# Peptides against a protein of PDB entry 3NZW, part 169

Target 1, 212 residues: chain A of PDB entry 3NZW
Amino acid sequence: TTTLAFRFQGGIIVAVDSRATAGNWVASQTVKKVIEINPFLLGTMAGGAADCQFWETWLGSQCRLHELREKERISVAAASKILSNLVYQYKGAGLSMGTMICGYTRKEGPTIYYVDSDGTRLKGDIFCVGSGQTFAYGVLDSNYKWDLSVEDALYLGKRSILAAAHRDAYSGGSVNLYHVTEDGWIYHGNHDVGELFWKVKEEEGSFNNVIG
Target 2, 222 residues: chain B of PDB entry 3NZW
Amino acid sequence: QFNPYGDNGGTILGIAGEDFAVLAGDTRNITDYSINSRYEPKVFDCGDNIVMSANGFAADGDALVKRFKNSVKWYHFDHNDKKLSINSAARNIQHLLYGKRFFPYYVHTIIAGLDEDGKGAVYSFDPVGSYEREQCRAGGAAASLIMPFLDNQVNFKNQYEPGTNGKVKKPLKYLSVEEVIKLVRDSFTSATERHIQVGDGLEILIVTKDGVRKEFYELKRD

## One batch from the design tools (peptide; made by RFdiffusion4, then SolubleMPNN)

Design b2_p22_3_s2 (from b2_p22_3, 11 letters changed)
Fold by OpenDDE base, seed 3:
Structure b2_p22_3_s2 (fold): chain B 212 residues (1-212), chain C 222 residues (1-222), chain A 22 residues (1-22)
Amino acid sequence: as target 1 above (212 residues)
Amino acid sequence: as target 2 above (222 residues)
Amino acid sequence: QPPLPDTSLAARYMETLERLSK
């Protein structure tokens, strides 16, 4: 798995791969590793598929309950705290979760929290999470700047996941790409890694270790 | 080493069509190298046009299916006989599976039916309840043999239009029920040849707007 | 006994499921 999220002048980019594995077996190439909690809030999944899917769906329910009770959308801080508190209660039980809670509220603006099953909760501007995270960081860190255009930021997110898909056997399938703004998240499509790789290689003249 | 799980073999296969879905399974039940039964159905009509199979450890599979059937009954009771949608069924099954997260049902679960738009739907679950909707899925002993075949024949992976020098992919299209049944039969006959835990009989449940139809075919009894 | 199909998003999840299945 490779997931990433980063803040920039235009909001938040979220990009994830779609491969699930069982040992050496590719269980799926089409896993949805982004959970759309509400129109303004996304959760990403790394680690255990069931753990992430179950508890982030549960989180969605908690967020909705908050909205109903308080008559306002839950903050990204509060949403991430709910999840963090939950997984902390299960600390030592064997949950495997590496998640990012990404969203927008008027109060907070674009916000990213990292939450994992070890009890870590971090606010930040850039996170890569998963077995391919170091490969993604290599590309992302080398090209990131706050002043990226939306187009460049989207490409950078996609390109970073592609790099990870290329090097990490546990990552691949496709890139799912999101842009989060004050108006909510926008889905920017599913990009098959096989097709994307050759396109990028041709256009950039990159990946020269691979002969076409 | 304490191992509470058995492996009863078998293989299941789901394929979604445009306005139908198919869930098929062999009828062989095995322990180690001993055939317990040559006809032990593992694909079930659960009502509300939902068919289900939980393949792996049969005791766990049976328990899970029974629990789901009970869930359907309670759903009707609580919601004035409202039909359980396939997506809601999937969510319910997730909760059943994840409820035993720390002592999982040792099964690969597949359900099939029609979505609320009347389109064929197949949902596949891991042992602890992660799930996704797919066009096709093989599960069980011969899944590794069948799934690549389905990728090629249902999703047309690695198929290209003739004369395009491999530059134009074969377009995706829905398969007819006859085509799907043929693929299922070919899949299981092939799997039976190469896997000792698959064979004896093939039971296919076909879900359409008109209900669930069942077909049976003989497999090798080796 | 071969493990049943399971899904993991990372290598460590696979290990967890394998452990739970034993």
Scores: peptide ipSAE 0.017, ipTM 0.741, DockQ to the pose 0.135; fails the geometry check
Fold by OpenDDE base, seed 4:
Structure b2_p22_3_s2 (fold): chain B 212 residues (1-212), chain C 222 residues (1-222), chain A 22 residues (1-22)
Amino acid sequence: as target 1 above (212 residues)
Amino acid sequence: as target 2 above (222 residues)
Amino acid sequence: QPPLPDTSLAARYMETLERLSK
């Protein structure tokens, strides 16, 4: 798995691969590793698929309850804290979760929290999470700027996942790409890694370790 | 070392069509190298046009299916006999599975039916309740043998339009019921030849708007 | 065999985190 999220002048980019593996077996190439918690909040999945899917869906319900009670959208901080508190209660039980909660509220602006099953909760501008995270960081950190255009930011997210998919055997399938703004998240499509790889190689003249 | 789980072998396969879905399973039940039964159905009509199979450890599979059937019954009681949708069924099954997160049902679960738009639907679950809707899924002993075949024949993976020098993929299209049944039969016939835990009989449940139809085919009994 | 939950992803994730924490 490789997931990433980063803040920039235009909001948040979220990009994830779609491969699920069981050992050496590719269980699926089409896993949705972004959970659409609500129209304004995204959760990413790394680690145990069931743990992330179950609890982030549960989180969605909690967020909805908050909105119904308070007549206001839940903050990203509060949403991530709910999840963090929950997983902390299960600390030592064997949950496996590496998640990013991403959203944009008027009060907070674009916000990303990293939450894992070890009880860590971190606010930050850039996170890559998963077995391919180091490969993604290599590309992302090298090209990241706050002032990226939306187009460039989307490409950078996609390109970083592609790099990870290329080097990490546990990442691949496709890139699912999201842009998060104050108005909510926007899905920017599913990009098959195979097709994307050759396109990028041709356009950039990159990936010269592979002979077409 | 105590192992709470057994493995009863077998293989299951789901394929969604445009206005139908199929869920198929062999009828062999085995422990190690001993055939317990040559006809033990593992694909069930659960009502509301939902068919279900939980393949792996048969005791766990049976328990899960029974719990789901009970869930359907209670859903009717609580909601004035409202039909349970396939997506709601999937969510319910997730909760059943995840409820035993720390002592999982040792099964690969597949359900098939029609979605609210009348389109074929197949949902696949891991042992602890992660699930996704797919066009096709193989589970069980011979899943690793069958799934690549399904990728090629259902999803047309690695197929290209002739004369395009591999630049244009074969377009996706729904398969007919007859085509799907042929694929299922070929899959299980092939699997039976290469896997000792698959064989004896093939039961196919076909879900349409008119209900669930069952078909049975003999497999090799070696 | 029913596929084990993608514990492999979890394991590698944990290994990566452990490596980065050092």
Scores: peptide ipSAE 0.022, ipTM 0.723, DockQ to the pose 0.079
Fold by OpenDDE base, seed 1:
Structure b2_p22_3_s2 (fold): chain B 212 residues (1-212), chain C 222 residues (1-222), chain A 22 residues (1-22)
Amino acid sequence: as target 1 above (212 residues)
Amino acid sequence: as target 2 above (222 residues)
Amino acid sequence: QPPLPDTSLAARYMETLERLSK
């Protein structure tokens, strides 16, 4: 798995691969590793698919309850705290979760929290999470700047996942790409890694380690 | 070391068509190298045009299917006999599975039916309740043999349009019910030849707007 | 941050089984 999220002048970019593995077996190439909690809030999943899918869906319900009770959308801080508190209650039970909660509220602005099953909760500007995270960081950190255009930011997110998919055997399938703004998240499509690889190689003259 | 789980072998396969879905399973039940039964159905009509199979440890599978059937009954009771949608069924099964997250059902679960738009739907579950809607999925002993075949024949992986020098992929299209049944039969016939835990009989449940029909085919009994 | 082990659902299942067997 490789997931990433980063803040920039235009909001938040979220990009994830779609491969699920069971040992050496590719269980799926089409896993949805972004959970759309609500129109303004995204969750990413790494680790155990069931743990992430179950609890982030549960989180969505909690966020909806908040909205109904308080007549206001939940903050990213509060949403991430709910999840963090939940997983902490299960600490030692064997949950495996590496998640990012991403949203854009008027009060907070663009906000990303990392939450994992070890009890860690971190606010930050850039996170890559998963077995391919180091490969993604290599590309992302080298090209990141706050003043990226939306187009460049989207490309950078996609390109970083592609790099991870290329080097990490546990990452691949496709890239799912999101842009989060104050008006909510926008889905920017599913990009097959195989097709994307050759396109990028041709356009950039990159991946010269591959002859073909 | 105590192992609470058995493995009864077998294989299941779901394929979604445009306006139908199929869920198929062999009828062999085995422990190690001993055939317990040559005809033990493992694909079930659960009502509301939902068919289900939970393949792996048969005791766990039967328990899960029973719980789901009960859930359907309670749903009808609570909602004035409202039909349970396939997506709601999937969510319910997730909760059944994840409810035993720390002592899981040792099964690969697949359900098939029609979505609310009348389109074929197949949902696949891991032992702890992660699920995905897919066009096709194989589960059980011979899943590793069948899935690559399905990738090629249902999703047209590694197939290209003639004359395009491999640059244009074969377009995705729905298969007819006849094509799907043929594909299922071929899959199980092939699996039976290469896997000792698959064989004896093949039962196919076909879900359409008119209901669930069953077809049976003999497999190798060796 | 340490790379989160891509614990395949299968690996976690196996870990659960190992815990149950202990």
Scores: peptide ipSAE 0.017, ipTM 0.733, DockQ to the pose 0.059; fails the geometry check
Fold by OpenDDE base, seed 2:
Structure b2_p22_3_s2 (fold): chain B 212 residues (1-212), chain C 222 residues (1-222), chain A 22 residues (1-22)
Amino acid sequence: as target 1 above (212 residues)
Amino acid sequence: as target 2 above (222 residues)
Amino acid sequence: QPPLPDTSLAARYMETLERLSK
């Protein structure tokens, strides 16, 4: 798995691969590793698929309850705290979660929280999470700037996941790409890694470790 | 060391069509190298045009299916006989599976039916309740043999339009029920040849707007 | 950040099974 999210002048980019593995077996190439909690809030999945899917879906319910009770959308801070508190209650039970809660509220602006099953909760501007995270960081950190255009930011997110998919055997399938703004998240498509690889190789003259 | 789980072998396969869905399973039940039964159905009509199979440890599978059937019953009681949608069924099954997160059902679960638009739907679950809607899924002993075949024949992976020098992929299209049944039969026939835990019989449940139809085919008994 | 172990569902399942077998 490789997931990433980063803040920039245009909001948040979220990009994830779609491969699920069971040991050496590729269980799926089409897993949705972004959970659309609500139109303004995204959760990413790394680690145990069931743990992430179950609890982030549960989180969505809690967020909806908050909205109904408080007549206001939940903050990203509060949403991530709910999840963090939950996983803390299960500390030592064997949950495996590496999640990013990404959203945009008027109060907070574009916000990313990292939450994992160890109870860590971090606010930050850039996170890569998963077995391919180091590969993604290699590309992302090298090209990241706050002042990226939306187009460049989207490409950078996509390109970083592609790099991870290329080098990490546990990452691949496709890149799902999101742009989070004050108006909510926008899905920017599913990009097959195979097709994307050849396109990028040709356009950039990159991936010269592959002949073709 | 005590192992609370058994492995009863077998294989299951789901394929979604345009306006139908198929869920198939062999009827062999084994323990180790011993055949317990040559005809033990593992694909079930659960009502509301939902078919279900939970393949792996049969005791766990049966328990899960029973719980789901009960869930369907209670859903009707609580919601004035409202039909349970396939997506709601999937969510329910997730909760059943994840409810035993720390002592999981040792099964690969697949359900099939029609979505609310009348389109074929297949949902696949891991032992602890992660699930995905897919066009096709194989589960069980011979899943590793069948799934690549399905990738090629249902999703047209690695197929290209003739004369394009491999640059144009074969377009995705829905398969007819006859084509799907043929693929299922070929899959299980091939799996039976290469896997000792698969064989004896093939039961196919076909879900359409008109209900659930069952077909049975003999497999090798060796 | 420590690399989250790619707990493939299978690896976690096996760990869970190992814990249950104990």
Scores: peptide ipSAE 0.019, ipTM 0.743, DockQ to the pose 0.058; fails the geometry check

Design b2_p22_3_s3 (from b2_p22_3, 11 letters changed)
Fold by OpenDDE base, seed 5:
Structure b2_p22_3_s3 (fold): chain B 212 residues (1-212), chain C 222 residues (1-222), chain A 22 residues (1-22)
Amino acid sequence: as target 1 above (212 residues)
Amino acid sequence: as target 2 above (222 residues)
Amino acid sequence: QPPLPDTSLAALFMKTRERLSK
């Protein structure tokens, strides 16, 4: 898996691959590693598929309950804290989760929290999470700046996942791309790596390690 | 070392069509190298036009299916005989599986039915409840033999339009029920030849708007 | 309610469980 999220002048970019594995077996190429919690809040999934899918769906329910009780959308800080507190209660039980909670509230603006099953909760501007995270960071860190245009930021997110999909055997399938703004998240499509790779190679003149 | 699990072998396969879905399984039940039964059905009609199979350790599979059937019953009691949708069934099964997250059911679960738009639907689960809706899925002993075949023949992977120099993929299209049944039969006959835990009989449950139909075919009894 | 933990048994399913990361 490779997931990433970063803040920039235009909001938040979230990009993830779609491969699931069981050992050396490719279980799926079409997994949805982003949960759409509400129109303003996303969760990403890395680690155990069931752990992430179950508990992030549960988190969605908790966020909805908050909205019903408080008549206001939950903050990104509070949502991430709920998940963090939950996994901390299971510390030592063997949960495997690496997640980013990304969203917008009027109070916080665009916000990203990293939460993992070790009990770590971090607020930050840039995170890559998964077995391919270092490959993604290599591209992302080299090209990131706060003042990216929305178009360039979307491309950078997509391109970083592509790099990881190329080098990490546990990442691949497709890139799912999101842009989060003050008006909520916008889905920017599913990009098959098999097609995207050749397109990017041709347009950039990159990936010269591959003869095509 | 203590091992509370068995492995009863077998293989299951789900394929979704446009307005139907199929879930098939062999009828062989085995332990190690000994055939326990040549006809032990493992694909079940659970009501509300939902068919289910949980393949792996048969004791766990049977327990899971029974729990789900009971869940359907109580859903009717609690919601004025409302039909359980296939997506809601999938969510329910996730909770059944994940409820034993730390002592899992040793099974690969597949359900098939129609979604709320009348389209064929197949959902597959790992042992602890991660699930995905797919057009096709093989599970069990010969899944690794069958799944690549399904990738090629259902989803047309690695197929291209002639004369396009490999630049245009074969377009996706729904398969007819006859085509799907043919693929299922070919899958299981082939798997039977190459895997000792697959054989004896093939039972196919076909879900349409008119209900569940069952077909049976003999497999090699080796 | 959350299930009771048994890490030793859970480990047996690592080969069959789907993973979204190594």
Scores: peptide ipSAE 0.131, ipTM 0.798, DockQ to the pose 0.064; fails the geometry check
Fold by OpenDDE base, seed 3:
Structure b2_p22_3_s3 (fold): chain B 212 residues (1-212), chain C 222 residues (1-222), chain A 22 residues (1-22)
Amino acid sequence: as target 1 above (212 residues)
Amino acid sequence: as target 2 above (222 residues)
Amino acid sequence: QPPLPDTSLAALFMKTRERLSK
C-alpha cells in the first residue's frame, strides 16, 4: 500500500493506490483505501484491510453521532482523536492500522492527522503511509511547495503514488485521487497504473529504466 | 501444536451479470487426501434473493452461514419483513466475521444477489471481514488457478482490439447468463484437472429478479 | 518430501488476512 496526503495553498491532496495482498498473492487491484466519512472528511487505510475498513467505518458512525448530538460537524482533531483513543484501547491486541484523517472545518481549516495502531497521533502538512511510503516521499519531497497550483498538486499526488506503485510490489492497481477544499472533498478519478505509467513515461521522458 | 482449524478443500466462484448473479461451488469435501463426500453442497440460498458460500474449514463455514440466516430472520422481525438488501447483508456479514477477529472463521466468503437497482452483485470477504463488491471472485483451493482466468474472461484483462498494436483495450461489457455459465463450467472443469481438492460435482445458483435457480453438472470423480 | 505447512495460529492468520501494506 501507498497512501499520501499533503496540505498546500489550495487545500489538501489525498492519493492512494488500490492493491491488496495476502503474502505474494494479489488479492485485489480495486480496493477502496479512502473512506468518505462525510462531505468534508476523508480517512485513508493502510495495514490490515479488515482492521482499517471496520474501524474507520465505525469512526464514520461516531462522526455522524457527533453531528446529530451537537448539531455541528465534528472537527478533524476530534475525529482523529476518537480513532486514536479506540486503537489505543486495543494496543497489544494485534491491530494493524496506518491512517490519515483529512478534512476541512471552518474552525481548523484544511487539516491532516496521522493515526496508527501504535497509538501515534500527529498533525502535519505532509504524510506518506504504507509499504511504498518511502518511494512516494522521494517524489513528493522533491517537488512539493506550498504554492503549487491545484493542477500541479493533483499531478504531484498522482505521480508520487505512481512512483511507489512502480517500485513497491505491494502497491499498484490504480490511483484514487481526491482534492479537499473548504467546500468539501472532490473525487478526481481512478487512474489505472498500467495506463498511467506509459502516459507519464512518454510525457515526462521518465522511467528510463524501462525500455517499453 | 494447537491447530483448531481444518481444511475441507473445495472452490467457489461468483460472477455478476447485468441483471443476474451466479455463485457456484464444487461439491467435493475432503480432509487431507481423503474424500469425505462427493456431494456436500456449500452454496446456499439464504432468503431475500441472497446466496452465500463460506469456503475453507467447513465447520466454520456452516456456522457462519447459519448465523447469517438467523440474522436475516431477525432482520425481518425487527423491520416489518423488509427485504435485506445485498449491501446491508455484506455489512452484517462483516460484523459476524470481525466479531471473531481474534479467533477468525477460517473461510473465504462470497455472497451474490441483486443490488437495489436490480443489477448483479458479488461481494467477497476475507476471514476477518474485509469486503469488496466485485464483478467476479474465486475462492478456496483452486482460487489461484481460476482468478487469473476470470480476470481475462470477465474483466478482459490483457485483451486488446485487433489491429491497434495493443493500444486500445477490449471494452468492458456484461456477459449473458449463458456466457457466464460456460465460463463457470470451464473454470471448474479446468480446476478439477489440476487440483485434487476440486471435483465430483458443480452446483450453480443463479439469482435473478424471479428468484434463485439451481443447476448441477458432473465433474471428474478422480 | 516437502516440509509440512506451518499450522501455527500466527501463520494461519497471516496467510488468510488481506493486507494493505507490507
Scores: peptide ipSAE 0.105, ipTM 0.804, DockQ to the pose 0.191; fails the geometry check
Fold by OpenDDE base, seed 1:
Structure b2_p22_3_s3 (fold): chain B 212 residues (1-212), chain C 222 residues (1-222), chain A 22 residues (1-22)
Amino acid sequence: as target 1 above (212 residues)
Amino acid sequence: as target 2 above (222 residues)
Amino acid sequence: QPPLPDTSLAALFMKTRERLSK
């Protein structure tokens, strides 16, 4: 898996691959590794598929309950804390989760929290999470700046996942791409890695390690 | 080393069509190299036009299916005989599976039916309840033999339009019920030849708006 | 406290469950 999220002048970019594995077996090429919690809040999934899917869906329910009780959208800080508290209760039980909670509230602005099953909870501007994270960081860190245009930021997110999909055997399938703004998240499509790779190679003149 | 699980072999396969879905399974039940039964059905009509199979350790599979059937029953009691939708069934099964997260059901679960728009639906589950809606899925002993075949024949992977120099993929389209049945039969006959835990009989449950139909075919009995 | 899984079971299902990351 490779997931990433970063803040920039235009909000948040979230990009993820879609491959699931069971050992050497490719279980799926089409897994949805982003949960749409509400129109302003996203969760990403890495680690155990069931752990992430179950508990982030549960998180969605908790966020909805907050909205119903408080008549206000939950903060990104609070949403991430709910998940963090939950996984911490299961610390040592063998949960495997690496997640980013990304969203926008008027109070916080665009916000990203990293939460994992070890009990770590971090607020930050840039995170890559998964077995391919180092490959994604290589591209992302080399090209990131706060003042990216929305178009360039979207491309950078997509391109970073593509790099990881190329080098990490446990990442691949497709890139799912999101842009989060004050008006909510916008889905920017599913991009098959097989097609995207050749397109990018041709347009950039990159990936010259691959012949053909 | 303590191992509470058995493996009863077998293989299951789900394919969704436009207005139908199929869930098929062989009828062989095996332990190690010994055939326990040549006809032990493992695909079940659970009501509300939902068919289910949980393949792997048969004791766990049967338990899970029974729990789900009971869940359907109580759903009717609690909601004035409302039909359980396939997506709601999938969520319910996730909870059944994940409820045993720390002592899982040793099964690969597939359900098939129609979604609320009348389109064919197949949902696949790992042992602890991760699930995905897909056009096709193979599970069980010969899943690794069949799934690549389904990728090619249902989702047309690695197929291109003639004369396009590999630049245009074969377009996705729904298969007819007859085409799907042919693919299922070919899948199981081929798997039977190459896997000792698959054989004897093939039972196919076809879900349409008119209900569940069953078909049976003989497989190799070696 | 949530129950701790059997270590043997954890090892058994590590290869069978779907993983999104290594």
Scores: peptide ipSAE 0.119, ipTM 0.795, DockQ to the pose 0.069; fails the geometry check
Fold by OpenDDE base, seed 2:
Structure b2_p22_3_s3 (fold): chain B 212 residues (1-212), chain C 222 residues (1-222), chain A 22 residues (1-22)
Amino acid sequence: as target 1 above (212 residues)
Amino acid sequence: as target 2 above (222 residues)
Amino acid sequence: QPPLPDTSLAALFMKTRERLSK
């Protein structure tokens, strides 16, 4: 798995691969590793598939309850704290989760929290999470700027996941790409890694470790 | 050390069509190298046009299916005989599975039916309740033999239009029920040849708007 | 409490999103 999110002048880019594995077995190439909690809030999934899917869906319910009770959308801080508190209660039970809670509220602006099953909760501008995270960081960190255009930021997110998919055997399938703004998240499509790889290779003259 | 899990072998396969879905399973039940039964159905009509199979440890599978059937029953009681949608069924099954997160059902679960638009739907689950809607899924002993075949024949993976030098992928299209049945039969006959835990019989449940139809085919009994 | 499952066997069928690199 490779997931990433980063803040920039235009909001948040979220990009994830879609491969699920069970050991050496590729269980799926089409997994949705982004949970759309509400129109302004996303959760990413790495680690145990069921743990992430179950608890982030549960988180969605808690966020909706907050909205109903408080007559306002939940903050990214509060949403991430709910999840963090939950996993902390299960500390030592064997949950496996590496998540990012990404969203926009008028109060916070675009916000990213990293939450994992160890109980770590971090606010930050850039996170890559999963077995391919170091590959993604290699591309992302080398090209990241706060002042990226939306187009360049989207490409950078996509390109970073592609790099990870290329080098990490446990990442692949496709890139799901999101842009989060003050108006909510926008889905920027599913990009098959195979097709994307050849396109990028041709356009950039990159990936010269592959002949073809 | 006590092992609470057994492995009863077998294989299951789901394929979604445009306006139908198929869930198939062999009827062999084994323990180790011994055949317990040559006809032990593992694909079930659960009502509301939902078919289900939970393949792996049969005791866990049966328990899960029973719990789901009971869930369907109570859903009707609580919601004025409202039909349980396939997506809601999938969510319910997730909760059944994840409810035993720390002592999981040792099964690969697949359900099939029609979505609310009347389109074929297949949902697959891991032992602890992660699930995904897919066009096709193989589960069980021979899943590793069948799934790549389905990738090629249902999703047309690695197929290209002739004369395009591999530049144009074969377009996705729905398969007819007849085509799907052929693929299912070929999958299981092939799996039976290469896996000792698969064989004896093939039961196919076909879900359409008109209900659930069952077909049965003999497999090798060796 | 019931015995703990064999995580190795269970892992064979569990979908993973891969471990975090720590």
Scores: peptide ipSAE 0.092, ipTM 0.814, DockQ to the pose 0.182

